Peptides against a protein of PDB entry 5CWW. Designs and how they scored, part 118

Target 1, 194 residues: chain A of PDB entry 5CWW
Amino acid sequence: VPKLQGPFDFDLNPEDEQDDEVELKDIYVIGEKPRVADLMRGEEEELEMMKEDQHNGLSLNIICLLSTSGQVKICLDIDGVEAQWLPPRSKNKRLFAPPPEPPSLLTFQTFDTLKPAEVTPDGWPMFSEDATSPYSFYVTHPAGITYISLTPWVFRLESELQSDSEAGTEFRIDLLAKGQGSERDRIFTQTRTQ

## One batch from the design tools (peptide; made by RFdiffusion4, then SolubleMPNN)

Design b2_p28_5_s2
Fold by OpenDDE base, seed 3:
Structure b2_p28_5_s2 (fold): chain B 194 residues (1-194), chain A 28 residues (1-28)
Amino acid sequence: as target 1 above (194 residues)
Amino acid sequence: RVKELAKKLAELVKKRQKEEKEKKEELE
């Protein structure tokens, strides 16, 4: 039986601490790329599919949060939350090790998909996947549909995570911290036919 | 190694967020 994990501590930007309780409506999770060692246990066909994807995914889980107002938070799982299974009901009183510090999610980027005039109390924004890329998705709202792509920074970040060179790594990571550069495009706007 | 670099990323992101907040507070 899978163990319920959480609550996650959100390392919110200090600016987000001043905002009233953001009512979350949806969550979108982009899993980390599978480890090559785990792929070696799979059938040869799965290995070929992963080799053909020229764009190796990120080695970190990405958690996207969507608020009622259409605000998107892009969070990174730095601690590497692994799927935990409930320990088998073995009778041994294993001393509950103090619960590990709750995994922290780093808020990497925050942006809006709606204009203030488009925000409605009855609005229910939702995530939907993009069939062309695991790192692209849509936010659907009665006011419109917004395309989002994380690809501009995901592959650069992965390149740094896999780099053997320590030279310039801190500088390049700092550039990623300053300018994530997620793509955001409103592909559809609902015209109020009055 | 990935975890070490991820921690460095977190430190740098937090540092930048703090600097941006301080700049905003100085302009208000």
Scores: peptide ipSAE 0.374, ipTM 0.837, DockQ to the pose 0.050
Fold by OpenDDE base, seed 1:
Structure b2_p28_5_s2 (fold): chain B 194 residues (1-194), chain A 28 residues (1-28)
Amino acid sequence: as target 1 above (194 residues)
Amino acid sequence: RVKELAKKLAELVKKRQKEEKEKKEELE
C-alpha cells in the first residue's frame, strides 16, 4: 500500500510570502526520470534503448502549481521524495526514527498566464498535458489557452546534475538560477464579443 | 551527487530571489 506523503513545505519566494492567500486551483506533477539502472537488473538489450531515453528527463520531480489568477509556480523537489510504502505490519515497533523533516519544494520560477484584465474571481484555470512532451503543458482559462514548455532549462539542468565535471558547474547552475527561460505562448485568446 | 547539486541549485536560487527582492525594495 502506498504511503500518503506530505504535507510538503514550499520554499516560497520571499516576495510571494506577502501576497494574500493565493488560492491554488490545480497541480501538475512531472515525475523524475526512472533510474533505469535500478529497474533493469536483467535484460541487457533493453538497456541500450533505455540509455537514449535516460537523457530525455530530469532527475528531480517537478511540481507545477496554478492559482485562480493564472499564476504558475514551477517547484522542484530538491530533497528527492521517493515513493514510500507502508511497512508490512511486522509487529516490531522499531523506534520510529524522528519523523523525517517534511520535504521542501523549491520555487524555481513564477510567472503569469493571464493579463490582469483577464483575471476573474470565478476563473478556474486548469492544467492539461501535452502528448508530445512530459515537460510541456497547457494552462486553460476561459480567457485563453497558454502553452508552457520547461524544455529550455530542464535538459541543461539535467546535464549539470549528471555531470562528472565540477569545473564550471557552479557558474552554470547560477545561470539557471538567474534565467530559467520557460517558454510561454498564448495559443488562443477568447475575444470578448462586445 | 544529484542531491548535492540540487541543494546547491536551491541555495543559488534562494540567493538570487533575495537579491531581486532587495533590489525591488530599494527602487520603491
Scores: peptide ipSAE 0.375, ipTM 0.839, DockQ to the pose 0.050
Fold by OpenDDE base, seed 5:
Structure b2_p28_5_s2 (fold): chain B 194 residues (1-194), chain A 28 residues (1-28)
Amino acid sequence: as target 1 above (194 residues)
Amino acid sequence: RVKELAKKLAELVKKRQKEEKEKKEELE
C-alpha cells in the first residue's frame, strides 16, 4: 500500500509569505529524471532502448502550484522525496525516530497568469500537460489559456547538478537563482461576448 | 553531490529573495 506522503513544508518567497490567503486549486508534478543505474540492474537489452528515451530531464522533482488568482509557484524538491510504501506491519516498535523533518520544497519562481481584472472569486484555473514536453504545460482559466515552459532554466540547472567541476558552479547557480526565465505566453483570451 | 548542489541552490535563492525584498522596501 502506498504511504501517504506529507505534509510538505514550503519555503515560500518572503513576498509570498504575506499572502496567507492563497487558495491552491491545482498541482502539477514533474518527476525527476529516472536514474538509469537503478532501473537497469536486471535486463541488459532494455538498457539500449532506455538510453535513447533518456528524456534530458531535471534530477529534481518539480512541483507547480496554482492558486485561484491564477498565480503559479514553481517549487523544487531539494530533498529528493521518493515514493514510500507503508512498512510491513512489523510488530517491532522501532523506537519512533523523531519523525523525519518534513521534506521542504523550495519556491524557485512565482508569477501570475491572469490580469487583476480577469481574477474571479469563483475562478477555477487548472493545469494541463503539454504532449511535446514534460517541462511545458498550460494553465486554463475561463478568461484564457496560458502556455508555460520551464525548459529555458531546467537544462541549465541540470547541467550544473551534473557538473563534475566545482569551478564557477556557485556563480552559475547564483545566476539561476537571480533569473529563472520561464516562458509564459497567453495563447488564448476569452472575449467577453457582451 | 546533486543534493549538495540543490541545497546550495536553495541557499542562494533564499538569499536573492531576501535581497530583492530589502531593495523593494528601501524604494517604498
Scores: peptide ipSAE 0.375, ipTM 0.838, DockQ to the pose 0.050
Fold by OpenDDE base, seed 2:
Structure b2_p28_5_s2 (fold): chain B 194 residues (1-194), chain A 28 residues (1-28)
Amino acid sequence: as target 1 above (194 residues)
Amino acid sequence: RVKELAKKLAELVKKRQKEEKEKKEELE
């Protein structure tokens, strides 16, 4: 049985700390790429499919949060939260190890998908997956649909995470911290038919 | 190593966010 994980601490942008009233409506999780060692224990056929789909995903989990206002927060799991299973009931004797400090999520990027005039109190924005890429998705709202892609920075970040060279790594990571460059395109706007 | 670099990313992101906040406060 999967263990309920959380609460997670969110390291919010100082600008977002002032907005205590952000009501979250949806969550979209992009899991970290499977480790090759874990894949090698699977059937050989899955290995060949993954070699062709060489879209080497990020080694970190990405958690996207969506508010009622259409604000998207892109969070990175820096601590590397692993799937936890409920311990079998019989080992009740595990001493309550002090609950590990709740894993902290880094708020990497925050942006809006709606204009202020499009925000409604009863708005229910939702995430939808993109069949073409795990790092692309849609935000659907009654006012319109927004395409989002994390691909511009995900592969660059992964390249740094997997690099053996320490030379220039800090500089390149700092560039990623300054400018994430997520794509955001409104693909549909609902025209109010009068 | 991935975790170390991820922590470094977090540090740098936080630093930049702080600098941006301070810059905004100086302009107000």
Scores: peptide ipSAE 0.374, ipTM 0.837, DockQ to the pose 0.050

Design b2_p28_5_s3
Fold by OpenDDE base, seed 1:
Structure b2_p28_5_s3 (fold): chain B 194 residues (1-194), chain A 28 residues (1-28)
Amino acid sequence: as target 1 above (194 residues)
Amino acid sequence: RTKELAKKLAELVKKRQEERKEELEKLK
């Protein structure tokens, strides 16, 4: 049985601390790419097909949060929260290890998908997946649909995370932290029928 | 190693958030 994980602590941006209780409406989770080392216990023939796929994902979980106002927060799981399973009811009272520090999520990017005039008190924005990429998704709202892609930075970040070279890594990571270049495109806007 | 780089990313992002906070406070 899967263990319920959480609560998660959010490292909120200082800009977010000033706004009243942001009511979250939806969550979209992008799981980390499987570690090849964990898969290598299997047959040699699957290794060649996986090399092409190794370049196509982030080794960190991404958690996207969506508010009533259409604000999206892109959070990174820096601590590497792994799926936990309830231990089988073996009677061995293993000494309660001190409760692990609550996992912290890093707010990497925050942006709006709605204009202020499109925000409604009863608005119900939702995430929907893109079948073409796990790192692309849609935010749907009665006012319109916004396409979002994390691909502009995800692959660069993964390249840094997998790089054996320490030379320039800090500089490139700093650029990533500055240049949160998620693609955002309004693909549909509901015309106000007068 | 991935965890170490991820921690460095977190530190740099937090540092930038603090810098932005200070800039916003100076405008007030």
Scores: peptide ipSAE 0.267, ipTM 0.787, DockQ to the pose 0.050; fails the geometry check
Fold by OpenDDE base, seed 3:
Structure b2_p28_5_s3 (fold): chain B 194 residues (1-194), chain A 28 residues (1-28)
Amino acid sequence: as target 1 above (194 residues)
Amino acid sequence: RTKELAKKLAELVKKRQEERKEELEKLK
């Protein structure tokens, strides 16, 4: 039986602390790229396809949160939350080690997909996948559809995570922390026909 | 190594958030 994990602690931006309890409507999870060592158990043909994909993924899980207002929050799983299963009901009272500190999600970026005038109380924004990239997705709302791509920073971040050079790493990571260049494009706007 | 770099990222992001919070508090 899968163990329910959470609550997750969110490291919220100071700007987010001022907003009332944001009602979340949807979540979108981008899993970390598979480890090459785990792929070596597959057939050579699958290995080649996955090698091409390995250069195109992040070694961290990304968790996207969507609010009723169309706000998107991009969170990074720094601690590496793994799927946990309930231990089999073996009778041995293993002394519950103090529950490990709840995993913290790092809020990397927050942005809106809707204008204030487009926000409706009955609005139900949803995520949908992009077939062209695992790091791109759509936010669909009755007011319109917004394309989002994380690719501008994901590949740079992965390059830093895989770099052997300590020189300049802190500087480049600081630039990533300041310059969250997620692409956001409104591809469709619903015209209110009077 | 990946975990160490991920921790450094978290530290830098948190530091920037704290700096922004302090700036916002001074404007009040």
Scores: peptide ipSAE 0.264, ipTM 0.783, DockQ to the pose 0.051
Fold by OpenDDE base, seed 5:
Structure b2_p28_5_s3 (fold): chain B 194 residues (1-194), chain A 28 residues (1-28)
Amino acid sequence: as target 1 above (194 residues)
Amino acid sequence: RTKELAKKLAELVKKRQEERKEELEKLK
């Protein structure tokens, strides 16, 4: 039986601390690229297909959160949260090791998809997938549809995570921390028929 | 090493968040 995971702690941006009442409506998860070690147990044909996909993904899980107001938070799983299964009912009193510290998610970027005038109390924005890329998605709302792509920074971040050289890594990571260049484009706006 | 770099990213993001917070407080 799959184990229910959570709660997760969120390291929020200072801009997010001002809005204590962010009601989340949807979540979109982009899984980390598969580890080469896990692939070695597969058939050779599956291994080749997965190797091609391995070059195009981030080694960290990405968790996108969507609020009622159309605010998107892009979170990174720094701790590497994996799918957990309920341990078999072994009767052994595992000494209650203090519950492992809840996994923390790093809020990497926050942005809005709606204008203040488009926000409605009954609004229900939702994520939808982009068939062309796992790192691109849409936010749908009655007021309109917004395209989002994480590709401008995902590949740069992965390059740093996989780099063998420590030279300049801290500087380049600091640049990534300063400027998240997610693409955001409103592709459709609902015209209010008066 | 990937985990170490990921942790470093988290530290730098947090540092930048604190710097932004301090800048916002000075404007107030």
Scores: peptide ipSAE 0.267, ipTM 0.786, DockQ to the pose 0.050
Fold by OpenDDE base, seed 2:
Structure b2_p28_5_s3 (fold): chain B 194 residues (1-194), chain A 28 residues (1-28)
Amino acid sequence: as target 1 above (194 residues)
Amino acid sequence: RTKELAKKLAELVKKRQEERKEELEKLK
């Protein structure tokens, strides 16, 4: 039986600490690229297809959160949350090991997809996938549709994570932390029919 | 190593968040 995971601790930006009640409405998860070692146990044909894809993914899970206001939070799973299963009901009272510290998600970037005037109490923004890339998606709201792409930083981050050289890594990671550079484009706006 | 670099990213992001918080507090 799958174990319910969470609660997750979110490291929020200082700007987010001031907003008391962020009501989350949707979640979009981008799974980490599969490890080559785990793929080597599969059919060779899947390995070749995945090798091409392996160069195109992040080794960390990405969790995108969407609020009623159209705010998107891009979170990174630094701890590497794995699927957990409920221990079999073996009657042995495993001594309450202190619950492992809940995994923390790093809030990497926060941005809005709606203008303040577009925010409605009944608004229910939703994520939708982009068929062209797992690192691109849409936020759909009655007021409009916003395209989001994480590709500008994902590949750079992965390059650092896979780099064998420590030279300049801290500097480049710091640049990524300062300037994530996610693409955000409003592709459709609902015209108010007067 | 990937985990170590990921942790370093987290540290740097947190540091930047703290710096921003301090800047915002100085402006109040």
Scores: peptide ipSAE 0.270, ipTM 0.788, DockQ to the pose 0.051

Design b2_p28_5_s4
Fold by OpenDDE base, seed 4:
Structure b2_p28_5_s4 (fold): chain B 194 residues (1-194), chain A 28 residues (1-28)
Amino acid sequence: as target 1 above (194 residues)
Amino acid sequence: RTEQLAKKLAELVKKRAAERKKEEAEAA
């Protein structure tokens, strides 16, 4: 049985966001690209196909959170939260290891998908995947549909994570942090029939 | 916030680089 994980601590959560004000409605998880080492336990043939695909993903889990107001939070799993299973009811009273510190998620970016006038109390925005890219998705709300792509920064971040050269890394990371260039495009707006 | 974000990301990059170097050294 999967172990319930959480609560998560949100590192660098915007100061102006009182936790009590943001009602989360949906979550979208973009799993990290499989590590080559984890693939080595599989058959060699699957390894070759995955080597090509490994260059096209982030070696971090991305957790996207969606609020009732249409706010999206993009969080990075820096700590590498692994799927945990409930320990088998082994009778051995293992010494209560101190409860592990709650895993932290790094809040990379927060943005809105709705205009203030589009926000409704009964609105239920939801994520949906983009079949063309794991790093793109849609936010569907009664007011409209917004396309989101993380591709403008994901691959750059991965390049830094895989870089053997420390030269210029700090500068490029600073630019990445300042840019936060997730693409957002409202692809559909529901016209209120007056 | 942006500066802190940059710092956290830079630390992550350094951590990953160190881990890879360690793995390479252990495999050699």
Scores: peptide ipSAE 0.552, ipTM 0.913, DockQ to the pose 0.803
Fold by OpenDDE base, seed 3:
Structure b2_p28_5_s4 (fold): chain B 194 residues (1-194), chain A 28 residues (1-28)
Amino acid sequence: as target 1 above (194 residues)
Amino acid sequence: RTEQLAKKLAELVKKRAAERKKEEAEAA
């Protein structure tokens, strides 16, 4: 039986966001690509061919959070949170180990998909996947649909994560952090028929 | 905030590079 995980700590959460003010409505998780080394643990010869395919995704889980107001928060799982299963009901009361420190998510980016005038108290925005890319998705709301793509930075970050050279890494990461170049495009707006 | 983000990402990159070097050394 899967174990419920959480709570998660949000590292570098925007200071202006009082945690109590953001009502979350949906979560979209982009799973990390499996490491070639973990897939190839039995077959040495295929390791070279799969290195080319490593360029197809991020070796980190991405957790996207959506609020009632249409705010999207993009978080990176730096610690590598794994799926947990309920331990078999062994009767032995394991001594209360101090609760492990909650895993932290790194807040990469926060942005809005709705205009202030489009926000409603009863609004229920939802994520929808893009069949063409795991790093692209839609936010649907009664006021409209917004396309989002993480591709402008995801592949650059992965390139740094896979690089054996430290030369220029700090500079490129600084540019990545400053750019935060997620694509956002409103593809549909519901016209209020008066 | 951006400087802290860059620092944390750079630390992650260094960590991953160290892990790969260790794995390569264990496989050799």
Scores: peptide ipSAE 0.552, ipTM 0.912, DockQ to the pose 0.808
Fold by OpenDDE base, seed 1:
Structure b2_p28_5_s4 (fold): chain B 194 residues (1-194), chain A 28 residues (1-28)
Amino acid sequence: as target 1 above (194 residues)
Amino acid sequence: RTEQLAKKLAELVKKRAAERKKEEAEAA
């Protein structure tokens, strides 16, 4: 049985966001790219094609949160939260392990997909995947559809995470943090027929 | 907030680099 994970602590959550006031409607998780070492236990021939694909992803899980207001929060799993299973009912309640510190998610970016006039109390925005990229997705709301792509920063961040040199890393990370350049394009707007 | 984000990301990069170096040293 899967273990329920959470609550997660949101690091660098905007101070103005009272977490208790934000009604979440959907969650979209982008899993980390597989590690080569974990894949090497399989058949050799698939390994060459996977090497090209492995360079094309982030070695961190990304958690996207969507509120009723159409706010998207992009969070990074820095701690590497692994899927946990409930221990088999073996009798030894190790009662005394201090509860592990709750895993923290790093709030990377927050942005809106709806204009204030498009926000409705009964709004039900939803995520949907983009078949062309794991790092792109759509937010669908009755008012419209917004395309989102994380590609402008994901590959840059991965390059830093894989870098063997510390030279210039601090500068590039500073630029990445300042830029937070997720693409956000409204591809459809529901015209109220007067 | 941006400065703190940059700091946390930089710490992550350093952590990952250290882990890779350790894994490489253990495999040698």
Scores: peptide ipSAE 0.552, ipTM 0.913, DockQ to the pose 0.796
Fold by OpenDDE base, seed 2:
Structure b2_p28_5_s4 (fold): chain B 194 residues (1-194), chain A 28 residues (1-28)
Amino acid sequence: as target 1 above (194 residues)
Amino acid sequence: RTEQLAKKLAELVKKRAAERKKEEAEAA
């Protein structure tokens, strides 16, 4: 039986966001790239395809959260939350070790996909995948569709995570944190028929 | 906030680098 995971603590949540005020409507999870060691247990053919596709994904899970207002929150799983299974209920009352510190999600970026005038109380924005990239997706709302891509920073972050050189890392990470260069393009806007 | 984010990311990078070095040392 899968173990219920959570609650998650959000590290570096914007102070101006009263956590209690953000009503979440949808979640989009981008799984981490498989480790090469895990792939070596699979067919050699998959390894060759992954080498040719320079699209080495991020070695972190990304959790995207979508609010009723069309706000997107991009979070990084820095603790490496793995799927946990309930141990078979052996009768040994393991003394409730204090609940392990809840895993923390690092809030990387927060941005809006809707204009204030487009926000409706009954709005139900949803995520949808982009078939061309795991790091690109759409936010669909009755007011319109917004394309989002994390590619501008994801591959740079992965490069740092895989780098054996500490030279310039702090500088590049600082630039990455300041830039937060997710692409955001409104590709469709619903014309309100007067 | 951005400075704190940068710090957290830098710590993560350092952690991953240390883990890889450990794995390489254990495999040798």
Scores: peptide ipSAE 0.552, ipTM 0.913, DockQ to the pose 0.799

Design b2_p28_6_s1 (from b2_p28_6, 11 letters changed)
Fold by OpenDDE base, seed 2:
Structure b2_p28_6_s1 (fold): chain B 194 residues (1-194), chain A 28 residues (1-28)
Amino acid sequence: as target 1 above (194 residues)
Amino acid sequence: SEAEKKEEEKRKAVLEALKKALEKLRKE
């Protein structure tokens, strides 16, 4: 179980006006894909499921944040990349190693799932998993349910993370930037029974 | 829309930051 060691530092947020006033209501974490070497020790069934789902999982942890207003932030754990790419730091766990720097989260995308008129003081949005895909989930609210899928970009990002060649990196990143972000679909809207 | 352009610009900035982070990791 990846120990979500909070607190997360959002230091890599682009200079967007941090709406300092966003009240978080829920957190949804998508763990990094287990290393193939670790999977080889696991049950064959998980390997088959990963092969059939052409969705090669992301090597980074994804942290989704949900505000009381229904705003979703998709964050990437960049420190997870350091752990994979950095040669094993010498085992000298000096006892006085400064507390591990809080994981740097990169906000990949921010979007709303509710219209302003749907936001109510007593309405609490919540995350719900999609049993059919690890990279898809729902935001449930009394006003409605929104389906969210990260699949449009996760595979491409993973491909970039696994690329040993710097050649074409700029092009691939540009494709990620120009591509559709997370898929969003309102699958249910509560009809106000008059 | 102007909002879509701003979102795209923000996303580009994020990806550029990611690129820089990856470049640093590859050089270490």
Scores: peptide ipSAE 0.209, ipTM 0.762, DockQ to the pose 0.038
Fold by OpenDDE base, seed 4:
Structure b2_p28_6_s1 (fold): chain B 194 residues (1-194), chain A 28 residues (1-28)
Amino acid sequence: as target 1 above (194 residues)
Amino acid sequence: SEAEKKEEEKRKAVLEALKKALEKLRKE
């Protein structure tokens, strides 16, 4: 998965005063579900996506940001929504196309994977994929390993994105809001050998 | 926990923002 290297536009983030102090260490990108038109070219991907796995994937790119302190931000690529809903803006070949505006990221959720006492100057958290699910991953730090799953909300969000009708949108968003956030489970903690 | 409640409130705010964004996109 190509690591999206910034810059990222966080203008859509709720004013978290704490965002300015977050030093990013790693980025994990969960690509959007390929469009059916793109799937028709890849038989294997079609079969994997047609697997009745209740999690047909999200039509948005998810960008996970990991700070040096072990804070994870789950961000949604809103520009991906625009690209899905808006006809591809005719690439007016403006000779000097301004550099593509950095994707507008909406911070969906922020949480910590480390306790304050576990944060060390020499400890660098890193993302790693879960081979069993595209919407699950691990944060590895010398202090421990945390499993993260986006599964609890991804399906509901996708259902909203696929809904053509404004009818019931409020209800569906309310259900999404009342739903569970990302699952987080510390699967390993390094015991300080006394 | 109180922290979980705060996180939930933030999430709700984000979802409302997302809703507004989607509504805007659907009207365009």
Scores: peptide ipSAE 0.214, ipTM 0.768, DockQ to the pose 0.039
Fold by OpenDDE base, seed 1:
Structure b2_p28_6_s1 (fold): chain B 194 residues (1-194), chain A 28 residues (1-28)
Amino acid sequence: as target 1 above (194 residues)
Amino acid sequence: SEAEKKEEEKRKAVLEALKKALEKLRKE
C-alpha cells in the first residue's frame, strides 16, 4: 500500500473560489510505475513487466479525490517527479533533511460523476478498482455507476516524462493539453421508480 | 462549455508545470 504519508499541501490547487466545503469521502491512489532499475534486481518482476505489453504506467503517483457530491479530482504528485530524478544522494549525511515538504498535488482534471439531481444527502459515492487495469476505476453511488479510465492521457504523459529530447516537447504537451481527458462513462443508472 | 474551457486551462497549466519540471530535471 503506497503509504501516502503526510498532509498533502494542496498549495497548487488553484484557489477554487468555490467556498463550498467540498467534503471528501473517498481517496483512490494509483501508485507510480516502479522504477525499472529497482525492478531489475528481481528477475521475476522483469518478466511480468515485459509481458505487460500495455501502458507503461505513469512515473507519477495519481491521487483521485471523491466528494460527497460525486465530484472527482484527479491529482498528480509532481514532487514525486523531482524526487525520482534527483540522483540518489550517495552520502550518508543523516543531515536532518528538513521534513520532506508534503507532496504538492497538482489537480489534473476535475469532473462530476453525478447530476445535480442525483446528489442526495444520504448518497455516498465510493471508488472501486477495475481489476483489468490499474488506470481504470469505478465511482459507485446509489444513483448509478460511472466507469473512469485515465488511459487516454496517462500514456502520453508518461511518454513525455520519459522523453529525453526537447524536440517536439511543446507540440506533445499541446496535444496532451488539447487531447481527451479521462474517459467517463455512466455504465449504470438506477431508474427512479416513479 | 465554460467549465470545460476552465478545465482545459487548468490542464494546460499542469502540463506547463510538468514541462518546467522536466526542463529543470534535464538541466541538472
Scores: peptide ipSAE 0.216, ipTM 0.772, DockQ to the pose 0.039
Fold by OpenDDE base, seed 5:
Structure b2_p28_6_s1 (fold): chain B 194 residues (1-194), chain A 28 residues (1-28)
Amino acid sequence: as target 1 above (194 residues)
Amino acid sequence: SEAEKKEEEKRKAVLEALKKALEKLRKE
């Protein structure tokens, strides 16, 4: 399996051979929700603001990858899961810690933002944030702008991550599987001036 | 569409992989 040469390990991707040939153009990272312990160190006012943002953020980092063809891969940082469930390895700062292994990424979803006819050699798709939601963003390209939202599945996944019980896991995963994937909406299309 | 079905099948496979990963992490 040609390992995508990059700082990310994609070993957890299902064997879709087509994903190996994707030339990446941009990366967009959605950081994990701050741990409650980290929130408690902040001023009480910040805690209230986070409660009002009912967006139960995901406890995992999300890494979005954008190809030159406008393909988006939504990846989950699995190492974040390990950090949540595994007791912190004793801080024995052995001076020569091996370089941190690249994070293991699980590709959660892959989709296109461009039609084949819109893909151009000189195209420059880019990510941009949505100021209104941490789990929404835009892909901009000369052909148009696509809105993407991860909200449909993030909450359900977070609920699974927060569950200490294996009971009902199958049901919850089934709900994730049956649920809608990431929302995508082309909000702007550049009219080809003939 | 057939494309949507394929995407859904892929997604299911990913979720199953995620499930297995989580199960392993919970047992450790």
Scores: peptide ipSAE 0.214, ipTM 0.766, DockQ to the pose 0.038

